# Peptides against a protein of PDB entry 1Y0J, part 9

Target 1, 39 residues: chain A of PDB entry 1Y0J
Amino acid sequence: EARECVNCGATATPLWRRDRTGHYLCNACGLYHKMNGQN

## One batch from the design tools (peptide; made by RFdiffusion4, then SolubleMPNN)

Design b1_p10_7_s1 (from b1_p10_7, 4 letters changed)
Fold by OpenDDE base, seed 5:
Structure b1_p10_7_s1 (fold): chain B 39 residues (1-39), chain A 10 residues (1-10)
Amino acid sequence: as target 1 above (39 residues)
Amino acid sequence: PVVGPRVELP
């Protein structure tokens, strides 16, 4: 399988991130979560 | 973990 952002479903990103529970996020969603205290 | 280059997106 291909990795997917758990928030938006993107399968490609310049930087994979993880949320605090270990789920993969694309860079954009990861930054959004980080800025809102959810990363 | 963080994978790949760190970039800021708007």
Scores: peptide ipSAE 0.063, ipTM 0.585, DockQ to the pose 0.089
Fold by OpenDDE base, seed 2:
Structure b1_p10_7_s1 (fold): chain B 39 residues (1-39), chain A 10 residues (1-10)
Amino acid sequence: as target 1 above (39 residues)
Amino acid sequence: PVVGPRVELP
C-alpha cells in the first residue's frame, strides 16, 4: 500500500502535499499546481 | 497543502 502522486505517479517525495479536494501530490507537483492556480 | 506525518495517538 504505497501512496502515489496523482499527477506524476511518484511514490516517494520529500514532502507530501494534497490538493483542495484531498488528492495526494508529491512536493514538486503540489508546488507546480499551486503556482499555476491548479488544484 | 502539506501533509505531515501521520501518527496514531493513544
Scores: peptide ipSAE 0.047, ipTM 0.522, DockQ to the pose 0.035
Fold by OpenDDE base, seed 3:
Structure b1_p10_7_s1 (fold): chain B 39 residues (1-39), chain A 10 residues (1-10)
Amino acid sequence: as target 1 above (39 residues)
Amino acid sequence: PVVGPRVELP
């Protein structure tokens, strides 16, 4: 089993983040959603 | 917004 970003599918990132419901996001997607008010 | 613990990978 490997962790995946639920947004882009990446399996590696310098910093794993999580959305409000606990789904994993890579650093880039997490920041993107944060900056755009989507997560 | 992104929440919860952040895990830095090697």
Scores: peptide ipSAE 0.078, ipTM 0.609, DockQ to the pose 0.055; fails the geometry check
Fold by OpenDDE base, seed 4:
Structure b1_p10_7_s1 (fold): chain B 39 residues (1-39), chain A 10 residues (1-10)
Amino acid sequence: as target 1 above (39 residues)
Amino acid sequence: PVVGPRVELP
């Protein structure tokens, strides 16, 4: 039920992000994905 | 992108 980062499984983050297809990512994974094109 | 609160646009 709790939101989770689809990459690392984190359930808490200072900033929720989403990937190109709408999956939730924690801030760290989202930034990594943005910079590198993948998680 | 950052996910924040949604707003209705005029």
Scores: peptide ipSAE 0.040, ipTM 0.513, DockQ to the pose 0.032

Design b1_p10_7_s2 (from b1_p10_7, 4 letters changed)
Fold by OpenDDE base, seed 1:
Structure b1_p10_7_s2 (fold): chain B 39 residues (1-39), chain A 10 residues (1-10)
Amino acid sequence: as target 1 above (39 residues)
Amino acid sequence: PVVGPKRVLP
């Protein structure tokens, strides 16, 4: 079962992150979410 | 993408 970033759909990233509610985000989307509090 | 939401997260 391939993992996907819930925001952008990417299936590969140097670092998988998770948002506040546990959804998987790629590194880039995760950092954006962290900085802005939302996607 | 990093510039904004592509999908709205719950």
Scores: peptide ipSAE 0.120, ipTM 0.674, DockQ to the pose 0.147
Fold by OpenDDE base, seed 4:
Structure b1_p10_7_s2 (fold): chain B 39 residues (1-39), chain A 10 residues (1-10)
Amino acid sequence: as target 1 above (39 residues)
Amino acid sequence: PVVGPKRVLP
């Protein structure tokens, strides 16, 4: 049940986000993805 | 600050 950012592998973040397909991203990777359309 | 990803998804 240990959640991991699918991009950077982080296991802890102030806010879990998800990409368009529902994969978990840490806050930083999620924001980057949101702003740039991709990782 | 918001930084680029540590790893790049394929």
Scores: peptide ipSAE 0.135, ipTM 0.674, DockQ to the pose 0.132
Fold by OpenDDE base, seed 3:
Structure b1_p10_7_s2 (fold): chain B 39 residues (1-39), chain A 10 residues (1-10)
Amino acid sequence: as target 1 above (39 residues)
Amino acid sequence: PVVGPKRVLP
């Protein structure tokens, strides 16, 4: 199976994260969302 | 680093 960041579409990342509803985010997008509480 | 989103999260 393939996984991709629901925000930027990246298919590879040093660390997969998830948003509040369980969608996969790459590390960068996940951190941005966490830090800002929104996108 | 931490960069702004490229797209709006669903």
Scores: peptide ipSAE 0.133, ipTM 0.680, DockQ to the pose 0.135
Fold by OpenDDE base, seed 5:
Structure b1_p10_7_s2 (fold): chain B 39 residues (1-39), chain A 10 residues (1-10)
Amino acid sequence: as target 1 above (39 residues)
Amino acid sequence: PVVGPKRVLP
């Protein structure tokens, strides 16, 4: 399957995360958003 | 943003 981080556009990541509405985020972006609450 | 502004999560 093709998947892309909705924040940075990455197509590969050690762990896919999702935001509250179900959009995919790469691990790095997901962690950043978790810590900062924004991109 | 992580690598640049795009979508701001709620």
Scores: peptide ipSAE 0.120, ipTM 0.676, DockQ to the pose 0.151; fails the geometry check

Design b1_p10_7_s3 (from b1_p10_7, 4 letters changed)
Fold by OpenDDE base, seed 5:
Structure b1_p10_7_s3 (fold): chain B 39 residues (1-39), chain A 10 residues (1-10)
Amino acid sequence: as target 1 above (39 residues)
Amino acid sequence: PVVGPKVTLP
């Protein structure tokens, strides 16, 4: 098994993040989500 | 754990 960003499906990222519900996001999607409240 | 740069990447 491999970790995937729940937003874009990326399997590799410089930094794994988690959304408010605990799902994994890549760094880019996580930052976007954090700053804008959108995936 | 959270490791790596905290900047938006393409």
Scores: peptide ipSAE 0.076, ipTM 0.610, DockQ to the pose 0.063
Fold by OpenDDE base, seed 1:
Structure b1_p10_7_s3 (fold): chain B 39 residues (1-39), chain A 10 residues (1-10)
Amino acid sequence: as target 1 above (39 residues)
Amino acid sequence: PVVGPKVTLP
């Protein structure tokens, strides 16, 4: 299995995050989503 | 969702 950020496709990140529906986001995309409410 | 540090990657 190779996890990927559903927003940018990155396969490596210091911290995997999840959006409200459980999709995986890299740390950067997850924070952006958290701050702005969307990717 | 996983909560972590507020650090954006470069």
Scores: peptide ipSAE 0.075, ipTM 0.616, DockQ to the pose 0.065
Fold by OpenDDE base, seed 3:
Structure b1_p10_7_s3 (fold): chain B 39 residues (1-39), chain A 10 residues (1-10)
Amino acid sequence: as target 1 above (39 residues)
Amino acid sequence: PVVGPKVTLP
């Protein structure tokens, strides 16, 4: 199995994050989502 | 949707 960012599909990241419903995001996408509040 | 972050922490 391989984890993927639900936004960009990346399979590697310095830090895995999660959105409010528990979906995995890479660090970059997670930060963007958090800062801007929208996907 | 998510486009690109203003800040990316390495």
Scores: peptide ipSAE 0.102, ipTM 0.642, DockQ to the pose 0.067; fails the geometry check
Fold by OpenDDE base, seed 2:
Structure b1_p10_7_s3 (fold): chain B 39 residues (1-39), chain A 10 residues (1-10)
Amino acid sequence: as target 1 above (39 residues)
Amino acid sequence: PVVGPKVTLP
């Protein structure tokens, strides 16, 4: 089992984030999503 | 989202 960013597929990140519906995002994608409303 | 630094890390 490996966690993957639902946006970019990365399996490693300095900080896992979650979107508003609970999907896992890497740090970069999560920040982008937060700022822009989508990945 | 999980609270963390507002820095996009590589």
Scores: peptide ipSAE 0.080, ipTM 0.626, DockQ to the pose 0.062

Design b1_p10_7_s4 (from b1_p10_7, 3 letters changed)
Fold by OpenDDE base, seed 2:
Structure b1_p10_7_s4 (fold): chain B 39 residues (1-39), chain A 10 residues (1-10)
Amino acid sequence: as target 1 above (39 residues)
Amino acid sequence: PVVGPRRVLP
């Protein structure tokens, strides 16, 4: 099984994050989402 | 807004 960022599609990241509804985000997208409330 | 080249989150 493989995981991918629901925003950018990356399959590898230093740290997997999740959005408010539990979708997986790569570290960069997750931080952006956290800071701005959306991607 | 999107980060990366492909998609925007729902």
Scores: peptide ipSAE 0.127, ipTM 0.678, DockQ to the pose 0.157; fails the geometry check
Fold by OpenDDE base, seed 4:
Formats: structure tokens, C-alpha cells, sequence
Structure b1_p10_7_s4 (fold): chain B 39 residues (1-39), chain A 10 residues (1-10)
């Protein structure tokens, strides 16, 4: 498959994360989202 | 968290 971050579009990351509703986020976007509630 | 344009999730 070709997973991509729903925020920045990155296709590679050290760790895939998910937002509250299950959308895939790269590690950086996921951490930012977690800390701020949004990207 | 990334440089350049990025989407804003609702």
C-alpha cells in the first residue's frame, strides 16, 4: 500500500500515528496534532 | 512541524 500523512502528504516517517478519528499522520504531524489539537 | 505548505485538518 501507499500510506500518506493526511496533513503534509509525507509517505515515509519513523512512526505512523493516527488522529482521533483514525486518519494517518506522520510522526511529526501526529505529535503536533496531539499537542495542539490540530495541524 | 514541516516546512512548506501543509493541510489544516478540521
Amino acid sequence: as target 1 above (39 residues)
Amino acid sequence: PVVGPRRVLP
Scores: peptide ipSAE 0.107, ipTM 0.662, DockQ to the pose 0.140
Fold by OpenDDE base, seed 1:
Structure b1_p10_7_s4 (fold): chain B 39 residues (1-39), chain A 10 residues (1-10)
Amino acid sequence: as target 1 above (39 residues)
Amino acid sequence: PVVGPRRVLP
């Protein structure tokens, strides 16, 4: 079971992030969330 | 809005 970004489905990223509820996001999606409040 | 392929966050 490979980890996936819950937004884009990426399975590889330089840095795994988590959203406010603990779901895994790739670095890019996590930063987008952080910048915009949501995705 | 969604980044990358159009998948909706839970």
Scores: peptide ipSAE 0.111, ipTM 0.667, DockQ to the pose 0.154; fails the geometry check
Fold by OpenDDE base, seed 5:
Structure b1_p10_7_s4 (fold): chain B 39 residues (1-39), chain A 10 residues (1-10)
Amino acid sequence: as target 1 above (39 residues)
Amino acid sequence: PVVGPRRVLP
């Protein structure tokens, strides 16, 4: 199935991450979110 | 938000 980063819309990433509520984030957005609290 | 036009996640 197709997956998209809920922040940037990317459909490909080295590693899919999930936020605290279960939304999928690409690796870059997930790391940014983790470090800064939000994207 | 990440670089570029991005939306803010809760």
Scores: peptide ipSAE 0.117, ipTM 0.675, DockQ to the pose 0.146; fails the geometry check

Design b1_p10_8_s1 (from b1_p10_8, 4 letters changed)
Fold by OpenDDE base, seed 3:
Structure b1_p10_8_s1 (fold): chain B 39 residues (1-39), chain A 10 residues (1-10)
Amino acid sequence: as target 1 above (39 residues)
Amino acid sequence: ETTDARPRPP
């Protein structure tokens, strides 16, 4: 399996991020999580 | 694998 954003399912992003528990998030979802805690 | 498929942020 390929890497996927755990929030939106995206498989490609300019920058992979991780949430506080280590799950991969695309750049957009990662920034959203940072600003709001969670989506 | 597990996906928490919530809506992508605007």
Scores: peptide ipSAE 0.173, ipTM 0.663, DockQ to the pose 0.453
Fold by OpenDDE base, seed 1:
Structure b1_p10_8_s1 (fold): chain B 39 residues (1-39), chain A 10 residues (1-10)
Amino acid sequence: as target 1 above (39 residues)
Amino acid sequence: ETTDARPRPP
């Protein structure tokens, strides 16, 4: 199995992040969500 | 190949 960012579908990232519900986000999407509250 | 895709805009 391979992990995927629930937002953009990326399968590789220098740092896996998680949203408030625990879903995996790549570093970029995680930071975007953090900065903007949602995507 | 993308190693850290940019976020999809809202």
Scores: peptide ipSAE 0.199, ipTM 0.695, DockQ to the pose 0.165
Fold by OpenDDE base, seed 5:
Structure b1_p10_8_s1 (fold): chain B 39 residues (1-39), chain A 10 residues (1-10)
Amino acid sequence: as target 1 above (39 residues)
Amino acid sequence: ETTDARPRPP
């Protein structure tokens, strides 16, 4: 149904991000992955 | 408003 972050399951975020494989991440998780060199 | 959830560590 509604989009959700593949990492934390959040369904709402100020900015949807995507990992290298195209999976959606909330802003927070996307930044976490970016900062830690992940997807 | 929209709030982010805290990231879950891998």
Scores: peptide ipSAE 0.188, ipTM 0.686, DockQ to the pose 0.154
Fold by OpenDDE base, seed 4:
Structure b1_p10_8_s1 (fold): chain B 39 residues (1-39), chain A 10 residues (1-10)
Amino acid sequence: as target 1 above (39 residues)
Amino acid sequence: ETTDARPRPP
């Protein structure tokens, strides 16, 4: 696939996550958003 | 291999 984290641009991650609006985030960025609301 | 980049600081 050709997925990309909308926050940091990573193209590979142990777990793809999605933000409140449905955008894809890598695991690290997704966890950050989850804990802080947004980057 | 897998790349799990750190989140971009605000």
Scores: peptide ipSAE 0.183, ipTM 0.680, DockQ to the pose 0.125; fails the geometry check

Design b1_p10_8_s2 (from b1_p10_8, 4 letters changed)
Fold by OpenDDE base, seed 1:
Parts: C-alpha cells; structure tokens; sequence
Structure b1_p10_8_s2 (fold): chain B 39 residues (1-39), chain A 10 residues (1-10)
C-alpha cells in the first residue's frame, strides 16, 4: 500500500506520524503540527 | 531518495 502525508503529500519519511484525528503525517509535518498546534 | 518534504506553513 502507498501512504501519503496529508499535509505535504510526501510518500516517504523516516517516521510516519499521525495527527489527533488519525491522519498520516510525515515526520516533519507531524512535528510542525505538534509544535504549533496545527497547520 | 527521501520525499519527506518540509512542513507546509499555514
């Protein structure tokens, strides 16, 4: 299966993260969301 | 190749 970051569309990341609603985020976007509350 | 892009700013 292919997975995409719901924020930036990246398909590869060293670490997949998930937001509070369960959407997949790449590591970078996930950290950004965490630090800033959301994107 | 890594496609982990920088976060998109709001």
Amino acid sequence: as target 1 above (39 residues)
Amino acid sequence: ETTDAAPRPP
Scores: peptide ipSAE 0.157, ipTM 0.664, DockQ to the pose 0.166
Fold by OpenDDE base, seed 2:
Structure b1_p10_8_s2 (fold): chain B 39 residues (1-39), chain A 10 residues (1-10)
Amino acid sequence: as target 1 above (39 residues)
Amino acid sequence: ETTDAAPRPP
């Protein structure tokens, strides 16, 4: 595997999330996107 | 390399 957060580039996270279009986000970025709509 | 980091501000 070589997954990366599309927002910050992180390659490791305690929980991978996905945005509305299916892009992978680390836990922190995913929560931010969820709370604020986007990046 | 990068671990779980703070989100990039808009």
Scores: peptide ipSAE 0.155, ipTM 0.662, DockQ to the pose 0.182; fails the geometry check
Fold by OpenDDE base, seed 4:
Structure b1_p10_8_s2 (fold): chain B 39 residues (1-39), chain A 10 residues (1-10)
Amino acid sequence: as target 1 above (39 residues)
Amino acid sequence: ETTDAAPRPP
C-alpha cells in the first residue's frame, strides 16, 4: 500500500510531488524533472 | 525500503 516514486522507486520523501500526468514523484525527482523541463 | 533516493537521470 506504500506509494512509490515512478522515477526512482523511493517510498519515502519529505514532499510528494506529481508530474503533469498525475504520477507520483519524490521531492528530489520532482524537482529534477521540473529543473530539466521533463514530465 | 528506499527513502528519498537520488533522481535517476534519463
Scores: peptide ipSAE 0.139, ipTM 0.649, DockQ to the pose 0.176
Fold by OpenDDE base, seed 5:
Structure b1_p10_8_s2 (fold): chain B 39 residues (1-39), chain A 10 residues (1-10)
Amino acid sequence: as target 1 above (39 residues)
Amino acid sequence: ETTDAAPRPP
């Protein structure tokens, strides 16, 4: 099994993040969602 | 190289 970003599907990132409901996001998507108030 | 893909809109 390989982890992937629930938003963009990336399987590699310098830092795995999680949204408010616990889904994994790559660093870029996590920062984007945080900045824009999205999950 | 960049391995952290750009975000897509949900």
Scores: peptide ipSAE 0.170, ipTM 0.671, DockQ to the pose 0.151

Design b1_p10_8_s3 (from b1_p10_8, 4 letters changed)
Fold by OpenDDE base, seed 4:
Structure b1_p10_8_s3 (fold): chain B 39 residues (1-39), chain A 10 residues (1-10)
Amino acid sequence: as target 1 above (39 residues)
Amino acid sequence: ETTDAVPRPP
């Protein structure tokens, strides 16, 4: 199985997150989106 | 296996 952050393309992260529409984000990008609303 | 978490809603 493979997974990729839809924002930065990372394939590994200590914690996979998902945005409001279900797209996978790495931990860093997920937190960034949460704080800023979007990239 | 993959760690998967979703932020809880406010």
Scores: peptide ipSAE 0.071, ipTM 0.549, DockQ to the pose 0.050
Fold by OpenDDE base, seed 5:
Structure b1_p10_8_s3 (fold): chain B 39 residues (1-39), chain A 10 residues (1-10)
Amino acid sequence: as target 1 above (39 residues)
Amino acid sequence: ETTDAVPRPP
């Protein structure tokens, strides 16, 4: 399967992250959620 | 140049 950021839909990123429920986030969205207490 | 995705609020 092609991985996709659950927040923005990106399919490529320098670093895949995951939210607290295990969903994949691109690096940018993962950092955004982390900084805002959502990751 | 490299284009990266922009984070979006929930």
Scores: peptide ipSAE 0.123, ipTM 0.599, DockQ to the pose 0.161
Fold by OpenDDE base, seed 1:
Structure b1_p10_8_s3 (fold): chain B 39 residues (1-39), chain A 10 residues (1-10)
Amino acid sequence: as target 1 above (39 residues)
Amino acid sequence: ETTDAVPRPP
């Protein structure tokens, strides 16, 4: 099934990450959240 | 090819 980053809507990423509530983030957004707290 | 979107700024 297709997966989508809940932050930016990306459907492809070299590494899927998850936020604290289990929602999928692309690698870039996941790292952004980690560095900046929220987005 | 693998692409990754730039995150949306807060």
Scores: peptide ipSAE 0.122, ipTM 0.604, DockQ to the pose 0.155
Fold by OpenDDE base, seed 3:
Formats: C-alpha cells, structure tokens, sequence
Structure b1_p10_8_s3 (fold): chain B 39 residues (1-39), chain A 10 residues (1-10)
C-alpha cells in the first residue's frame, strides 16, 4: 500500500491506526502512543 | 507475510 506510518515510516501493518489529528500510525506505534498518553 | 513495525519515540 501507499500508506505510511507517520512515526516509524512503516508501509505495512496488521492494523492501521490514526492519531488525534488523523495521521496514520502502524499498529505498534499507535499502541505505543496510546500507552504513553501521546495519542 | 505481514510484519509489524517496531515503535520508536516521537
């Protein structure tokens, strides 16, 4: 896919997530941000 | 197969 994680640059993930402003995050980065109160 | 990324701090 042409989508890219705005945090780590990954172009493939089991589940695309989005931050509060709508930017795409891979599953791992999305969970990281959630766990650290940054999402 | 699909591999998940390793997260890094922003």
Amino acid sequence: as target 1 above (39 residues)
Amino acid sequence: ETTDAVPRPP
Scores: peptide ipSAE 0.123, ipTM 0.610, DockQ to the pose 0.151

Design b1_p10_8_s4 (from b1_p10_8, 4 letters changed)
Fold by OpenDDE base, seed 4:
Structure b1_p10_8_s4 (fold): chain B 39 residues (1-39), chain A 10 residues (1-10)
Amino acid sequence: as target 1 above (39 residues)
Amino acid sequence: ETTSARPRPP
C-alpha cells in the first residue's frame, strides 16, 4: 500500500499535505488548494 | 524519486 494524492494521484511528493477534511494531497496540489480555496 | 502531477483544473 502506498499513499496517493486524492487530487492528481501522485504517489510521491517532497511534502505531503492535507486538505480541510484530512485528505492527503501532494505538495503541488495542496498549494493549489490553499491559493484557490478549492480544486 | 519524487513525482507530482499538475492539479486538476476547475
Scores: peptide ipSAE 0.111, ipTM 0.620, DockQ to the pose 0.185
Fold by OpenDDE base, seed 5:
Structure b1_p10_8_s4 (fold): chain B 39 residues (1-39), chain A 10 residues (1-10)
Amino acid sequence: as target 1 above (39 residues)
Amino acid sequence: ETTSARPRPP
């Protein structure tokens, strides 16, 4: 199963995160979304 | 290897 960050397209990350609807985000994008009220 | 997803923090 190939996984991609829905924001930046990264295929590898030290920690996969998810947005409010369950879509995968890499750690960096997940933290960005969280800090900006989107995750 | 890459870490799997964890539940969204509250």
Scores: peptide ipSAE 0.085, ipTM 0.574, DockQ to the pose 0.052
Fold by OpenDDE base, seed 1:
Structure b1_p10_8_s4 (fold): chain B 39 residues (1-39), chain A 10 residues (1-10)
Amino acid sequence: as target 1 above (39 residues)
Amino acid sequence: ETTSARPRPP
């Protein structure tokens, strides 16, 4: 029941991010989504 | 040990 990035499934990250709907993303996926206008 | 998935495009 560990937290997982909803995009890649990673369970560890230096910084948990959240998308606009409140779901958790790892730092890298969050930045990718932000860069591409999806976060 | 734990292996984390790499980031990927949605």
Scores: peptide ipSAE 0.130, ipTM 0.618, DockQ to the pose 0.157
Fold by OpenDDE base, seed 3:
Structure b1_p10_8_s4 (fold): chain B 39 residues (1-39), chain A 10 residues (1-10)
Amino acid sequence: as target 1 above (39 residues)
Amino acid sequence: ETTSARPRPP
């Protein structure tokens, strides 16, 4: 098994982030959410 | 494989 970004499906990232409900996001998607408010 | 994907656009 492997961790997966709930937004884009990436399985590897320099930094795993989490959304407000605890779901894992890759660094890029986490930053996108932060900068844009939603995705 | 190792995947580093870009964010999905709205």
Scores: peptide ipSAE 0.127, ipTM 0.623, DockQ to the pose 0.171

## One batch from the design tools (peptide; made by RFdiffusion4, then SolubleMPNN)

Design b1_p11_1_s1 (from b1_p11_1, 3 letters changed)
Fold by OpenDDE base, seed 1:
Structure b1_p11_1_s1 (fold): chain B 39 residues (1-39), chain A 11 residues (1-11)
Amino acid sequence: as target 1 above (39 residues)
Amino acid sequence: SLLEKLKAEAL
């Protein structure tokens, strides 16, 4: 199986991030969530 | 938006 960003479904990213509850986010979505508190 | 998320990508 392949890891997926729980927000956008991306399967590849230069840096896997996690949200506050541990779900995987791609770098872009992770940064967006960090800055805005949402997607 | 998804587009904005992509544009904001940075390590």
Scores: peptide ipSAE 0.103, ipTM 0.696, DockQ to the pose 0.239
Fold by OpenDDE base, seed 5:
Structure b1_p11_1_s1 (fold): chain B 39 residues (1-39), chain A 11 residues (1-11)
Amino acid sequence: as target 1 above (39 residues)
Amino acid sequence: SLLEKLKAEAL
């Protein structure tokens, strides 16, 4: 079992992030969510 | 998602 980005399904990233509800996001998706408020 | 669409456009 490996961690996955809840947005894009990536299993590897230089930096794991989390959304406001605690779901894991890869760095790219996390930054996108932060800047745009959604996927 | 919008992000995936944007990523696809960049590829």
Scores: peptide ipSAE 0.085, ipTM 0.659, DockQ to the pose 0.315
Fold by OpenDDE base, seed 2:
Structure b1_p11_1_s1 (fold): chain B 39 residues (1-39), chain A 11 residues (1-11)
Amino acid sequence: as target 1 above (39 residues)
Amino acid sequence: SLLEKLKAEAL
């Protein structure tokens, strides 16, 4: 098994984040979602 | 989305 960012599919990131519904996002996608409310 | 396109290109 391997964790993947639900947005971009990345399997490695400096910091795993989670969206408001609990899905895992890489650091970059998580920050983008936070700032823009979407990918 | 823009982010998806950028990420895809970077990979």
Scores: peptide ipSAE 0.091, ipTM 0.646, DockQ to the pose 0.347
Fold by OpenDDE base, seed 4:
Structure b1_p11_1_s1 (fold): chain B 39 residues (1-39), chain A 11 residues (1-11)
Amino acid sequence: as target 1 above (39 residues)
Amino acid sequence: SLLEKLKAEAL
């Protein structure tokens, strides 16, 4: 039951981020979300 | 998602 990125399913990342509703995203997906407002 | 599409194309 390890944490997973809700976008890509990654279970490891140098920095966990969260989207606007609190879902966990890996660093890469989180940055993409931040820049583009979506997956 | 756009990100997943890009990842699929790149890998």
Scores: peptide ipSAE 0.083, ipTM 0.639, DockQ to the pose 0.308

Design b1_p11_1_s2 (from b1_p11_1, 4 letters changed)
Fold by OpenDDE base, seed 3:
Structure b1_p11_1_s2 (fold): chain B 39 residues (1-39), chain A 11 residues (1-11)
Amino acid sequence: as target 1 above (39 residues)
Amino acid sequence: SLLDELKALAL
């Protein structure tokens, strides 16, 4: 099994992040969500 | 969403 970003599907990232409900996001998507408050 | 942003840039 391999972890993947729930937003873009990426399977590799410099830093895994998590949303409020614990779903994994790649660094880019995590930062995007944090900055814009939306997916 | 970021995914939507990426799709919008697709050529």
Scores: peptide ipSAE 0.062, ipTM 0.594, DockQ to the pose 0.218
Fold by OpenDDE base, seed 1:
Structure b1_p11_1_s2 (fold): chain B 39 residues (1-39), chain A 11 residues (1-11)
Amino acid sequence: as target 1 above (39 residues)
Amino acid sequence: SLLDELKALAL
């Protein structure tokens, strides 16, 4: 098994982030969520 | 969503 971004499915990222409920997001998707408040 | 936005850009 490998960790994957719950938004885009990426399995590699410079920095793993987590959303407010603990789901893993790649750096890019995490920043998108942060800026927009949602996916 | 981010994926939806990316797909829209590809159209």
Scores: peptide ipSAE 0.055, ipTM 0.572, DockQ to the pose 0.203
Fold by OpenDDE base, seed 5:
Structure b1_p11_1_s2 (fold): chain B 39 residues (1-39), chain A 11 residues (1-11)
Amino acid sequence: as target 1 above (39 residues)
Amino acid sequence: SLLDELKALAL
């Protein structure tokens, strides 16, 4: 708990994602990273 | 970044 998106700081999301290095991303940021290859 | 893009949408 107290998980936080490394990109936007969100502490809640419908779906937690993770980048290639294992850092947590909220769903929105995770999708952004996936589509653009960067935050 | 996504954060920067969101900020750009603000007036």
Scores: peptide ipSAE 0.054, ipTM 0.577, DockQ to the pose 0.216
Fold by OpenDDE base, seed 4:
Structure b1_p11_1_s2 (fold): chain B 39 residues (1-39), chain A 11 residues (1-11)
Amino acid sequence: as target 1 above (39 residues)
Amino acid sequence: SLLDELKALAL
């Protein structure tokens, strides 16, 4: 199982997050989405 | 978007 961040394609992160529709995001991208509400 | 922000910072 090779998980990837749907935003940047990263395959490793200290904390996996998910967007409102359930897609996986790395920690950095998840925080960006949370703060800005967009990709 | 994050990708657009990164592109804007690139030389």
Scores: peptide ipSAE 0.054, ipTM 0.572, DockQ to the pose 0.196

